# Peptides against a protein of PDB entry 3NZW, part 93

Target 1, 212 residues: chain A of PDB entry 3NZW
Amino acid sequence: TTTLAFRFQGGIIVAVDSRATAGNWVASQTVKKVIEINPFLLGTMAGGAADCQFWETWLGSQCRLHELREKERISVAAASKILSNLVYQYKGAGLSMGTMICGYTRKEGPTIYYVDSDGTRLKGDIFCVGSGQTFAYGVLDSNYKWDLSVEDALYLGKRSILAAAHRDAYSGGSVNLYHVTEDGWIYHGNHDVGELFWKVKEEEGSFNNVIG
Target 2, 222 residues: chain B of PDB entry 3NZW
Amino acid sequence: QFNPYGDNGGTILGIAGEDFAVLAGDTRNITDYSINSRYEPKVFDCGDNIVMSANGFAADGDALVKRFKNSVKWYHFDHNDKKLSINSAARNIQHLLYGKRFFPYYVHTIIAGLDEDGKGAVYSFDPVGSYEREQCRAGGAAASLIMPFLDNQVNFKNQYEPGTNGKVKKPLKYLSVEEVIKLVRDSFTSATERHIQVGDGLEILIVTKDGVRKEFYELKRD

## One batch from the design tools (peptide; made by RFdiffusion4, then SolubleMPNN)

Design b2_p16_8_s2 (from b2_p16_8, 7 letters changed)
Fold by OpenDDE base, seed 2:
Structure b2_p16_8_s2 (fold): chain B 212 residues (1-212), chain C 222 residues (1-222), chain A 16 residues (1-16)
Amino acid sequence: as target 1 above (212 residues)
Amino acid sequence: as target 2 above (222 residues)
Amino acid sequence: SYRFEVSITPEMIAPK
């Protein structure tokens, strides 16, 4: 798995692969590793698929309850704290989760929290999470700027996941791409890694380790 | 060390068509190298046009299916006999599975039916309740043998239009029920030849708007 | 390094 999120002048980019693995077995190439909690809030999934899917869905319910009770959208901080508190209660039980809670509120602006099953909760501008995270960081860190255009930021997110998919055996399938703005998240499509690879190679003249 | 889980072998396969879905399973039940039964159905009509199989440890599978069937009954009771949708069923099954997260049902679960638009739907679950809607899924002993075949024949993976030098993928299209049944039969026939835990019989449940139809085919019994 | 495995198979959860 490779997931990433980063803040920039235009909001937040979220990009994830779609491969699920069980050991050496590719269980799926089409896993949705982004949970749309609400129109302004996303959760990413890395680790145990069931743990992430179950608890992030649960988180969605908690967020909705908050909205109903408080008549206001939940903050990214609060949403991430709910999840963090939950996983902390299960610390040592064997949950496997590496998640990013990404969203926009008027109070906070674009916000990213990293939450994992060890109880770590971090606010930050850039996170890559998963077995391919180091590969993604390699590309992302090398090209990241706060002042990226939306187009460039989207491409960078996509390109970083592609790099991870290329080098990490546990990442692949497709890239699901999101842009989070003040108006909410926008889905920017599913990009097959195979097709994307050749396209990028041709356009960039990159991936020269592979002979076409 | 005591192992509470057994492995009863077998293989299951789901394929979603345009306006139908199929869920198939062999009828062999084994323990180790011994055949317990040559006809032990593991694909079930659960009502509301939902078929289900939980393949792996049969005791767990049966328990899970029973619980789901009960859930269907309770759903009807609570919601004035409203039909349980396939997506809601999937969510329910997730909760059943994840409720035992720390002592999981040792099964690979697949359900099949029609979505709210009347389109074929197949949902696959891991032992602890992660699930995904897919066009096809193989589970169980011979899943590793069958799934690549399905990738090729259902999803047309690695198939290209002739004369395009591999540049144009074969377009996706829905298969007819007859084509799907053929694929299922071929899959299980092939699996039976290569895996000792698959064989004896093949039961296919076909879900359409008209209900659930069952078909049975003999497999190799060696 | 946390190897985040996305899917859990029966073999992965079997009691050793």
Scores: peptide ipSAE 0.105, ipTM 0.833, DockQ to the pose 0.259
Fold by OpenDDE base, seed 3:
Structure b2_p16_8_s2 (fold): chain B 212 residues (1-212), chain C 222 residues (1-222), chain A 16 residues (1-16)
Amino acid sequence: as target 1 above (212 residues)
Amino acid sequence: as target 2 above (222 residues)
Amino acid sequence: SYRFEVSITPEMIAPK
């Protein structure tokens, strides 16, 4: 798995691969590793698929309850804290979760929290999470700037996941790409890694270790 | 050491069509190298046009199916006999599986039916309740043999249009019920030849808007 | 851990 999220002048980019594995077996190439909690809030999944899928869906229900009780959307801070508190109650039980909670509120602006099953909760501008995270960081950190255009930021997110898919055997399938703004998240499509690789190689003149 | 799980072998296969879905399973039940039964059905009609199979440890599979059937009854009771949708069924099964997260059902679960638009739907589950809607899925002993075949024949993986030098993929299209049945039969026939835990009989449940139809075919008994 | 098992199979949960 490789997931990433980063803040920039235009909001948040979220990009993830879609491969699921059980040991050496490729269980799926089409897993949805972004959970759409509400129109303004996304969760990403790495680790145990069931743990992430179950509890992030549960989180969505808790967020909706908050809206009903408080008559306003839940903050990204509060949403991530709910999840963090939940996994902390299960600490030592064997949950496997590496998640990012990404969203926008008027109060907070674009916000990213990292939450994992070890009890860590971090606010930050850039996170890569999964077995391919170091490969993604290699590309992302080298090209990241706050002042990226939306187009360049989307490409950078996609390109970073592609790099990880190329080098990490546990990442691949396709890239799912999201842009989060004050108006909510926008889905920017599913990009097959096989097709994307050759396109990028041709256009950039990159990946020269592979001869076509 | 104590092992609470058994392995009863077998293989299951789901394929979604345009306006139908198929869930198939062999009827062999085995422990180690001993055949317990040559006809033990493992694919079930659960009502509301939903078919289900949980392959692996048969005791766990049977328990899970019974719990789901009971859940369907309670759903009708609580919601004035409203039909349970396939997506709601998937969510319900997730909760059943994840409820035993720390002592899981030792099964690979597949359900099939029609979605709210009348299109074929197949959902697959891991032992602890992660699920995905897919066009096709193989589970059980011979899944590793069958799944690559399905990738090629249902999803047309690694197939290209002639004369395009591999630049244009074969377009995706739905298969007819006859084509799907043929693929299922070929899959299980091939699996039976190469895996000792698959054989004896093949039971296929076909879901359409008109209900659930069942077909049976003989497999090798060696 | 940098190894993530996104999905599990019955054999993965069997006692060893």
Scores: peptide ipSAE 0.084, ipTM 0.827, DockQ to the pose 0.311
Fold by OpenDDE base, seed 4:
Structure b2_p16_8_s2 (fold): chain B 212 residues (1-212), chain C 222 residues (1-222), chain A 16 residues (1-16)
Amino acid sequence: as target 1 above (212 residues)
Amino acid sequence: as target 2 above (222 residues)
Amino acid sequence: SYRFEVSITPEMIAPK
């Protein structure tokens, strides 16, 4: 798995691969590793698919309850805290979760929280999470700047996942790409890694370790 | 260490068509190298045009299916006999599976039916309740043998339009029920040849708007 | 770097 999220002048980019593995077996190439919690919040999945899918869906319900009770949208901080508190209750039980909660509220602006099953909760500008995270960081960190255009930011997210998919055997399938703004998240498509790889190689003249 | 789980082998396969879905399973039940039964169905009509199989440890599979059937019953009681949708069924099954997160059902679960638009639907679950909707899925002992075949024949992976020098992929299209049945039969006959835990019989449940139909085919008995 | 396996197989949850 490789997931990433980063803040920039245009909001938040979220990009994830879609491969699921069980040991050496590719269980799926089409896993949706972004949970659309609500129109304004995204959760990413790394680790145990069931743990992430179950609890992030549960989180969506909690966020909805918040809205009903408080008559306003939940903050990213509060949403991530709910999840963090939940997983903390299960600390040591064996949950496997590496998740990012991403959203854009008027109060907070674009906001990313990392939450994992070890009890860590971090706010930050850039996170890559998964077995391919170091490969993604290599590309992302090298090209990141706050003033990226939306187009460039989307490409950078996509390109970083592609790099990870290329080097990490546990990442691949496709890239799912999101842009998060104050108006909510926008889905920017599913990009097959095979097709994307050759396109990028041709356009950039990159990936010269592969002949073809 | 005591192992509370058994493994009864077998293989299951789901394929979604345009306006139908199929869920198939062999009828062999085995422990280690001993065949317990040559005809033990593992694919079930659960009502509301939903078919289900939970393959792996048969005791766990049976328990899960019974719980789901009971869930369907209670859903009707609580909602004035409203039909349970396939997507809601999937969510329900997730909760059943995840409810035993720390002592999981030792099964790979697949359900098939029609979505709310009348299109074929197949949902696949891991032992702890992660699920996704797919066009096809193989589970069980011979899943590793069958799934690549399905990738090629259902999803047309690695197939290209002739004369395009591999630049244009074969377009996705729905398969007919006859073609799907053929693929299922070919899958299981092939699996039987290479896996000792697969064989004896093949039961196929076909879900359409008109209900569930069952077909049975003989497999090798060696 | 953390290695994550998204799917769990019966073998992965079986007692060791």
Scores: peptide ipSAE 0.088, ipTM 0.826, DockQ to the pose 0.306
Fold by OpenDDE base, seed 5:
Structure b2_p16_8_s2 (fold): chain B 212 residues (1-212), chain C 222 residues (1-222), chain A 16 residues (1-16)
Amino acid sequence: as target 1 above (212 residues)
Amino acid sequence: as target 2 above (222 residues)
Amino acid sequence: SYRFEVSITPEMIAPK
């Protein structure tokens, strides 16, 4: 798995691969590793698929309850805290979760929280999470700027996941790409890694370690 | 060491068509090298046009299916006999599975039916309740033998239009029920040849808007 | 660095 999210002048980019594995077995190439909690809030999944899918869906319910009770959208901070508190209660039980909670509120602006099953909760501008995270960081960190255009930011997110998919055997399938703004998240498509790889290779003149 | 799980072998397979879905399973039940039964059905009509199989440890599978059937019953009771949708069923099954997150059901679960638009639907679950809607899924002992075949024949993986120098992928299209049944039969006959835990009989449940139909085919009994 | 198994099989959860 490789997931990433980063803040920039245009909001938040979220990009993830879609491969699920069980050991050497590729269980799926089409997993949705972004959970659309609500129109304004995204969760990413790495680790145990069931743990992430179950609890982030649960989180969505908690967020909805908040909105009903408080007559206001939940903050990204509060949403991430709910999840963090939950997983902390299960600390030591064997949950496996590496998740990012991404959203945009007027109060907070574009906001990303990292939450994992070890009890860590971090607010930050850039996170890559998963077995391919270091590969993604290599590309992302090298090209990241706050002032990226939306187009360039989207490409950078996509390109970073592609790099990870190329090098990490546990990442691949496709890139799912999101742009989060104050008006909510926008889905920017599913990009098959096989097709994307050759396109990028040709356009950039990159990946010259691969003959083709 | 204590091992609470058994393995009863077998294989199951789901394929979604345009306006139908199929869920198939062999009828062999085995422990190690000993065939317990040559006809032990593992694919069930659960009502509301939903078929279900939980393949692996039969005791766990049976328990899960029974719980789901009970869930369907209670859903009707609580919601004035409203039909349980396939997506809601999937969510329900997730909760059943994840409820035993720390002592999981030792099964690979697949359900099949029609979505609310009348389109074929197949949902697959891991032992702890992660699920995904897919066009096809094999589970159980011979899943690793069958799934690549399904990738090629259902999703047309690695197939390209002739004369395009491999640049144009074969377009995705739905298969007819006849084509799907053929694929299922070919899958199981092939799997039976290469896996000792698959054989004896093949039961196929076909879900359409008109209900659930069952078909049975003999497999090798060796 | 984190390495994750995104899916599990019955074999993976079998007692050791």
Scores: peptide ipSAE 0.062, ipTM 0.816, DockQ to the pose 0.302

Design b2_p16_8_s3 (from b2_p16_8, 7 letters changed)
Fold by OpenDDE base, seed 2:
Parts: structure tokens; sequence; C-alpha cells
Structure b2_p16_8_s3 (fold): chain B 212 residues (1-212), chain C 222 residues (1-222), chain A 16 residues (1-16)
């Protein structure tokens, strides 16, 4: 798995692969590793698919309850704290979760929290999470700037996941791409890694380790 | 160490068509190298046009299916006999599975039916309740043998239009029920040849708007 | 662990 999120002048980019594995077996190439909690809030999943899917869906319910009770959208901080508190209660039980809670509120602006099953909760501008995270960081860190255009930021997110998919055996399938703005998240499509690889190679003249 | 789980072998397969879905399973039940039964159905009509199979440890599978069937009954009771949608069924099954997160049902679960638009739907679950809607899924002993075949024949993976030098992928299209049944039969026939835990019989449940139809085919019994 | 894997195998989840 490779997931990433980063803040930039245009909001937040979220990009994830779609491969699930069971040992050496590719269980799926089409896993949705972004959970749309609400129109302004996304969760990413790495680790145990069930743990992430179940609890982030649960989180969505908690967020909705908050909205109903408080008549206001939940903050990214609060949403991430709910999840963090939950996983902390299960600390040592064997949950496997590496998640990013990404969203936009008027109060906070674009916000990213990293939450894992060890109880770690971190606010930050850039996170890559998963077995391919180091590969993604390699590309992302090398090209990241706060002042990226939306187009360039989207491409960078996509390109970083592609790099991870290329080097990490546990990442692949496709890239799901999101842009989070003050108006909410926008889905920017599913990009098959196979097709994307050749396209990028041709356009960039990159991936020269592979002979076409 | 005491292992509370058994492995009863077998294989299951779901394929979603345009306006139908199929869920198939062999009828062999084994323990280790011994055949317990040559006809032990593991694909079930659960009502509301939903078929279900939970393949792996049969005791767990049966328990899960029973619980789901009960859930269907309760749903009807609570919601004035409203039909349970396939997506809601999937969510329900997730909760059933994840409720035992720390002592899981040792099964690969697949359900099939029609979505609210009348389109074929197949949902696959891991032992602890992660689920995904897919066009096709193989589970169980011979899943590794069948799934690549399905990738090729249902999803047309690695197929290209002739004369395009591999640049144009074969377009996706829905298969007819007859084509799907043929694929299922071929899959299980092939699996039976290469896997000892698959064989004896093949039961296919076909879900359409008209209900659930069952078909049975003999498999190799060696 | 810094390595997260989305695994869908019963063997990985079964209680030891």
Amino acid sequence: as target 1 above (212 residues)
Amino acid sequence: as target 2 above (222 residues)
Amino acid sequence: SYVFEVSIKPEMIAPR
C-alpha cells in the first residue's frame, strides 16, 4: 500500500494505490483506500483492510452524529481525535491501521492528521503511509513546493504513487486521486498503473530502468 | 498448539452480469486428505434475492450464513418486510464478521445478487469483514488457480484489439448468463484437475429479477 | 511497524 496526502496553496492532494495483498497473493487491484467520510473529509487506509474500513466507516457515523448534535461540521482535529482515541483503546489488541484524516473546515482550513494503531496522532503538511511510503517520499519531497499549481500538485501526487507502485511489490493497481478544497473534495479519477506508467515514461522520458 | 480452525477445502466463485449474478461452489467437503462429503452444498439462498457462501472452515461458514439469514428475518421484522438490498446485506455481513475480529470466522465470504438498479452485484469479504464489490471473485482452495482466469475472461485483462499492436485494450462488456455459466464450469473443471480439495459436484445459483435458479453439474470424483 | 500491508488472507488474521 502507498497512500499520500499533502497540503499546498491550493488545498490538499490525496493519492492512493489500490492493491491489496495477502502475502505474495494479489488479493485485489481495485481496493478503495480512500473513505469519503463527508463532502469535506477523507480518510485513507493502510494496514488491515477490515480495520481501516470498519473503523473509518464508524468514524463517519460519529462525524455525522456530531453534525446532528452540534449543528456544525466536525473539525478535522476532532474527527482524527475520535479515531485516535478509539484505536488507543484497542492498543495491543492487534489492530493494524495507518490512516490519514484529511479535510477542510472554515476554522482550520486544509488539515491533515496522521493516525495509526499505535496511538500516534500527528498534524502535518506531508504524509506518505504504507509499504511504499519511502518511494513516494522520494518523488514527493523532491518536487514538493507550497506554491504548486493545482494541476502540478495533482500530477505530483499521482506521480509519487506511480513511483511507489513501480518499486513496491505491495503497491499497484491504480491511482485514486483527490483534491480537497474549501468547497470539499473532488475526485480526480482512477488511473491504471499500467497505462499510466507507459504514458509517464513516454512524456517524461523517465523510468529508464525499463526498456520499452 | 491447539488450532480451533479446520479447513474443509472447496472453492467458490461469483460473477456479476448485467442483470444477473451467479455464485457457484463445489460440493466437496474435506478434512486433510479425507473426503467428508461429496455433496455438501455451501452456496445458499438467503432470501431477498441474495445468495451467500462462506468458504473455508465449514463450521464457521455455516454459523455465519445462519446468522445472516437471521439478520434478514430481523430486518423484515423491523422494517415491515422491506427487501434487504445487496449493499445493506454487505454492510450487515461486515458487522457480523468484524464482531468476531479477534476470533474470526475462518472463511472467505462471497454474496451475489442484484443492486438497486437491477444490475448484477458480487461482494467479497475477508475473514474479518473488509469487503468490496467486484465483477468477479474466486475464493477458497483453488482461488489462485481460478482468479487469474477470471481476470482474463471476465475482465479481459491482457487482451488487446487485434491489429493494434497491443495499444488498444479489449473493451469491457457484459457476458451473457450462458457465457458466465460456461466460464464457471470451465473454471471448476480445471480447478478439479489441479486441486485435490475441489471436485465431486458444482452447484451454481443464478440470481435474476425473477429469483434464484439452481443448477448442478457433476465434477470429477477422484 | 512502519510497514503497512493491506492483506486479505485468513492466515494472517487467525489467532495464534
Scores: peptide ipSAE 0.131, ipTM 0.830, DockQ to the pose 0.244
Fold by OpenDDE base, seed 4:
Structure b2_p16_8_s3 (fold): chain B 212 residues (1-212), chain C 222 residues (1-222), chain A 16 residues (1-16)
Amino acid sequence: as target 1 above (212 residues)
Amino acid sequence: as target 2 above (222 residues)
Amino acid sequence: SYVFEVSIKPEMIAPR
């Protein structure tokens, strides 16, 4: 798995691969590793698929309850804290979760929290999470700047996942791409890694380790 | 260490069509190298046009299916006999599976039916309740043999339009029920040849708007 | 670093 999220002048980019594995077996190439918690919040999945899917869906319910009770949208901080508190209760039980909670509220602006099953909760501008995270960081860190255009930011997210998919055997399938703004998240498509690889190679003249 | 789990082998397969879905399973039940039964159905009509199979440890599979059937019953009681949608069924099954997160059902679960738009739907689950909707899924002992075949024949992976020098993919299209049945039969006959835990019989449940139909085919008995 | 994995057996979730 490779997931990433980063803040920039235009909001938040979220990009993830779609491969699931069971050992050496590719269980799926089409896993949705972004959970659309609500129109304004995204959660990413790494670790145990069921753990992430179950609890992030649960989180969505908790966020909805918050809205009903408080008559306002939940903050990213509060949403991530709910999840963090939950997993902390299960600390030591064997949950496997590496998740990012991403959203844009008027109060907070664009906000990313990293939450994992070890009890860590971090706010930050850039996170890559998964077995391919180091590969993604290599590309992302090398090209990141706050003043990226939306187009460039989307491409950078996509390109970083592609790099990870290329080098990490546990990442691949496709890139799912999101842009998060104050108005909510926007889905920017599913990009097959096979097709994307050759396109990028041709356009950039990159990936010269591959002949063809 | 004591192992509370058994493995009864077998293989299951789901394929979604445009306005139908199929869920198939062999009828062999085995422990280690001993065939317990040559005809033990593992694909079930659960009502509301939903078919289900939980393949792996048969005791766990049976327990899960029974719980789901009971869930369907209670859903009707609580909602004035409202039909349970396939997506809601999937969510329910997730909760059943994840409820035993720390002592999981040792099964690969697949359900099939029609979505709310009348389109074929297949959902697959891991032992602890991760699930996704797919066009096709193989589970069980011979899943590794069948799934690549399905990738090629259902999802047309690695197929290209002739004369395009591999630049244009074969377009996705729905398969007819006849074609799907053929693929299922070919899958299981092939699997039977290469896996000792697959064989004896093939039961196919076909879900359409008109209900659930069952078909049975003989497999090798060696 | 977390690895996204679909469990195919209970031991993958709760290794002994």
Scores: peptide ipSAE 0.192, ipTM 0.821, DockQ to the pose 0.348
Fold by OpenDDE base, seed 1:
Structure b2_p16_8_s3 (fold): chain B 212 residues (1-212), chain C 222 residues (1-222), chain A 16 residues (1-16)
Amino acid sequence: as target 1 above (212 residues)
Amino acid sequence: as target 2 above (222 residues)
Amino acid sequence: SYVFEVSIKPEMIAPR
């Protein structure tokens, strides 16, 4: 798995691969590793597929309950804290989760929290999470700027996941791409790695380690 | 050390068509190298036009299916006999599986039916409840033998239009019920030849708007 | 094992 999120002048970019594995078996190439919690809030999945899917869906329900009770959308800080508190209660039980909670509220602006099953909760501007995270960081860090255009930021997110899919055997399938703004998240499509790779190679003149 | 799980072998396969879905399974039940039964059905009609199989440890599979069937009854009771949708069924099964997250059902679960638009639907689950809607899925002992075949024949993976130098993919299209049944039969026939835990009989449940139909075919018995 | 992973680590989660 490779997931990433980063803040920039235009909001938040979220990009993820779609491969699931069971050992050396490719279980799926089409896993949805982004959970759309509400129109302004996203969760990403790395680790145990069921752990992430179950608890982030649960988180969605908790966020909805908050809206009903408090008559306002939940903050990104509060949503991430709910999840963090939950996994902390299960600390030592064997949950495997590496998640990013990304969203926008008027109070907070664009916000990213990293939450994992070890009990870590971090607010930050850039995170890559998964077995392919180091490969993604290699591309992302080398090209990241706060002042990126939306177009360039989207491409950078997509390109970083592609790099990870290329080098990490546990990442692949496709790239799912999101842009989060003050108006909510926008889905920017599913990009098959097989097609994307050749397109990028041709356009950039990159991936020269692959002859054909 | 004590192992609470058994493995009863077998293989299951789901394929969604445009206006139908199929869920198939062999009827062999085995422990190690000993055949317990040559006809032990593992694909079940659960009502509301939903068929289900949980393949792996049969005791766990039977328990899970029973719990789901009970869930269907309670759903009807609580919601004035409202039909349980396939997507709601999938969510329910996730909760059943994840409820035993720390002592899982040792099964690969597949359900098949029609979605609310009348289109074929197949959902697959890992032992602890992660799930996804897919066009096809193989599970069980011979899943590794069958799934690549389904990728190629249902989703047309690695197939290209002739004369395009591999640049134009074969277009996706739904398969007819006859084509799907043929693929299922070929899959299980092939699996039976190469896997000792697959054989004896093949039972196919076909879900359409008219209900669930069952078909049975003999497999090799060796 | 049938347990699916969206791996942080390549280690497999297995039923007990």
Scores: peptide ipSAE 0.232, ipTM 0.817, DockQ to the pose 0.162
Fold by OpenDDE base, seed 3:
Formats: C-alpha cells, sequence, structure tokens
Structure b2_p16_8_s3 (fold): chain B 212 residues (1-212), chain C 222 residues (1-222), chain A 16 residues (1-16)
C-alpha cells in the first residue's frame, strides 16, 4: 500500500494505490483506500483492510451524530481525535491501521491528521503512509512546494504514487486521486498504473531503467 | 497444540452480469485427504433475492450463513417486511464478521444478487469483514487457479484489439447468462483436474429479477 | 511498521 496527502496553497491533494495483498497473492487491484466520510472529510486506509474500513465507516457515523447534536460540521481535529481515542482503547489487541484524516472547515482551513493503531496522532502538511511510503516521499519531497498550482499538485500526487507502485511490490493497480477544497472533496479519477506508467515515461523521459 | 479451525476445501465463484448474477460452488467436502461428502451444498438462497456462500471451515461457514438468514428475518420484522438490498446485506455481513474480529470466522464469503438498479452485483469479504463490490471473484482452495482465468475472460485483462499493436484494450462488455455458465463450468472442470479439494458436483445459483434458479452439473469424482 | 498488507486469505488472519 501507498497513500499520501499534502497541503498546498490550493488545499489538499490525496492520492492512493488500490492493491491488496495476502502474502505473495494479489488479492485485489481495485481496493478503495479512500473512504469518503462526508463531503468535506476523507479517510485513507493502510494496514488491515477490515480494521480501516470498519472503523472509518464508524467514524463517519460519529461525525454525523456530532453534526446533529452541535448543528455544525465536526472539525478535522475532533474527527481525528475520535478515531485516535477509539484505536487507543484497542491498543495491544492487534488492530492494524495507518490512516490519514483529511478535510476542510472554515475554522481550521485545509487540515491533515495522521492516526495509527499504535496511538500516534500527528498534525502535519505532508504524509506518506504504507509499505511504499519511502518511494513516494522520494518523489514528493523532491518536487513539493507550497505554491504549486492545482494542476501541478494533482500531477505530483499521482506521480508519487506511480513511483511507489513501480518499486513496491505491495503497491499497484491504479491511482485514486482527490482534491480537497473549502467546497469539499473532488474526485479526480482512477488511473490504471499500467497505462499511466507508459504515458509518464514517454512524456517525461523518465523510468529509463525500463526499456519499452 | 490446539487448533480450533478446520479446512473443508472446496471452491466458490461469483460473476455479475448486466441484469443477473451467478454464485457457484462445488459440492465436495473434505478434511485433509479424506472426502467427507460428495454432495454438501455450500451456496444458499437467503431470501430477498440474495445468495450467499462462506467457503473455508464449513462449521464457521454454516454458522455465518445461519446468522445472516436470521438477520434477514429480523430485518423484515423491524422494517415492515421491507426487502433487504444487496448493499445493506453486505454491510450487515461485515458487522457479523467483524463482531468476531479477535476469533474470526475462517471463511471467504461471497454474496450475489441485484443492486437497486437491477444490475448484477457480487460482493466478497475477507474473514474479518472487509468487503468490495466486484464483477467477479473466486474463493476457496482453487481460487489461485481460477481468479487469473476470470481476470482474462470476464474483465478481459491482457487482451487488446487486433491490429492496434497492444495500444487499445479490448472493450469491457457484459457477458450473457449462457456465456457466464460456460465460464463457470470450464473454471470448475479445470480446477477439478488440478486440485484434490475440488470436484464431485457443481451447484450454480442464478439470480434474476424473477428470482433464484438453481443448476447442477457433475464433476469428476477422482 | 512499514509493511501494510490487506489480506483476504484466512490463513493470514488466523494462522493454523
Amino acid sequence: as target 1 above (212 residues)
Amino acid sequence: as target 2 above (222 residues)
Amino acid sequence: SYVFEVSIKPEMIAPR
């Protein structure tokens, strides 16, 4: 798995691969590793698919309850804290979760929290999470700027996942791409890694270790 | 050491069509190298046009199916006999599976039916309740043999239009019920040849807007 | 942990 999220002048980019594995077996190439919690809030999944899918869906319900009680959208900080508190209660039980909670509120602006099953909760501008995270960081950190255009930021997110898919055997399938703004998240499509690789190689003149 | 789980072998397969879905399973039940039964059905009509199979440890599979059937019953009681949708069924099964997160059902679960638009739907589950809607899925002992075949024949993976030098993929299209049945039969026939835990009989449940139809075919008994 | 696997195999969840 490779997931990433980063803040920039235009909001948040979220990009993830779609491969699931069981040992050497490719279980799926089409896993949805972004969970749409509400129109303004996204969760990413790495680790145990069931753990992430179950509890992030549960989180969505808790966020909705907050909205009903408080008559305002839940903050990204509060949403991530709910999840963090939940996994902390299960600490030592064997949950496997590496998640990012990404969203926008008027109060906070674009916000990213990292939450994992070890009890870590971090606020930050850039996170890559999964077995391919170091490969993604290699591309992302080398090209990241706060002042990226939306187009360039989307490409950078997609390109970073592609790099990880190329080098990490546990990542692949496709890239799912999201842009989060004050108006909510926008889905920017599913990009098959096989097709994307050759396109990028041709256009950039990159991936020269592979001869077509 | 104590092992609470068994492995009863077998294989299951789901394929969604445009306005139908198919869930198939062999009828062999085995422990180690001993055939317990040559006809033990593992694909079930659960009502509301939903068919289900949970393949792996048969005791766990049977328990899960019974719990789901009971869930369907209670859903009707609580919601004035409202039909349970396939997506709601999937969510319910997730909760059944994840409720035993720390002592899981040792099964790979597949359900099939029609979505709210009348299109074929197949959902697959891991042992602890992660689920995904897919066009096709193989589960069980011979899943590793069948799934690549389905990738090629249902999803047309690695197939390209002639004369395009591999630049244009074969377009996706729905298969007819007859084509799907042929693929299912070929899959299980082939699996039976190469896997000792698959064989004896093939039971296929076909879901359409008119209900659930059942077909049976003989497999090799060796 | 740097290795994140999403397994659908029973043996990977409940090893025998």
Scores: peptide ipSAE 0.138, ipTM 0.823, DockQ to the pose 0.329

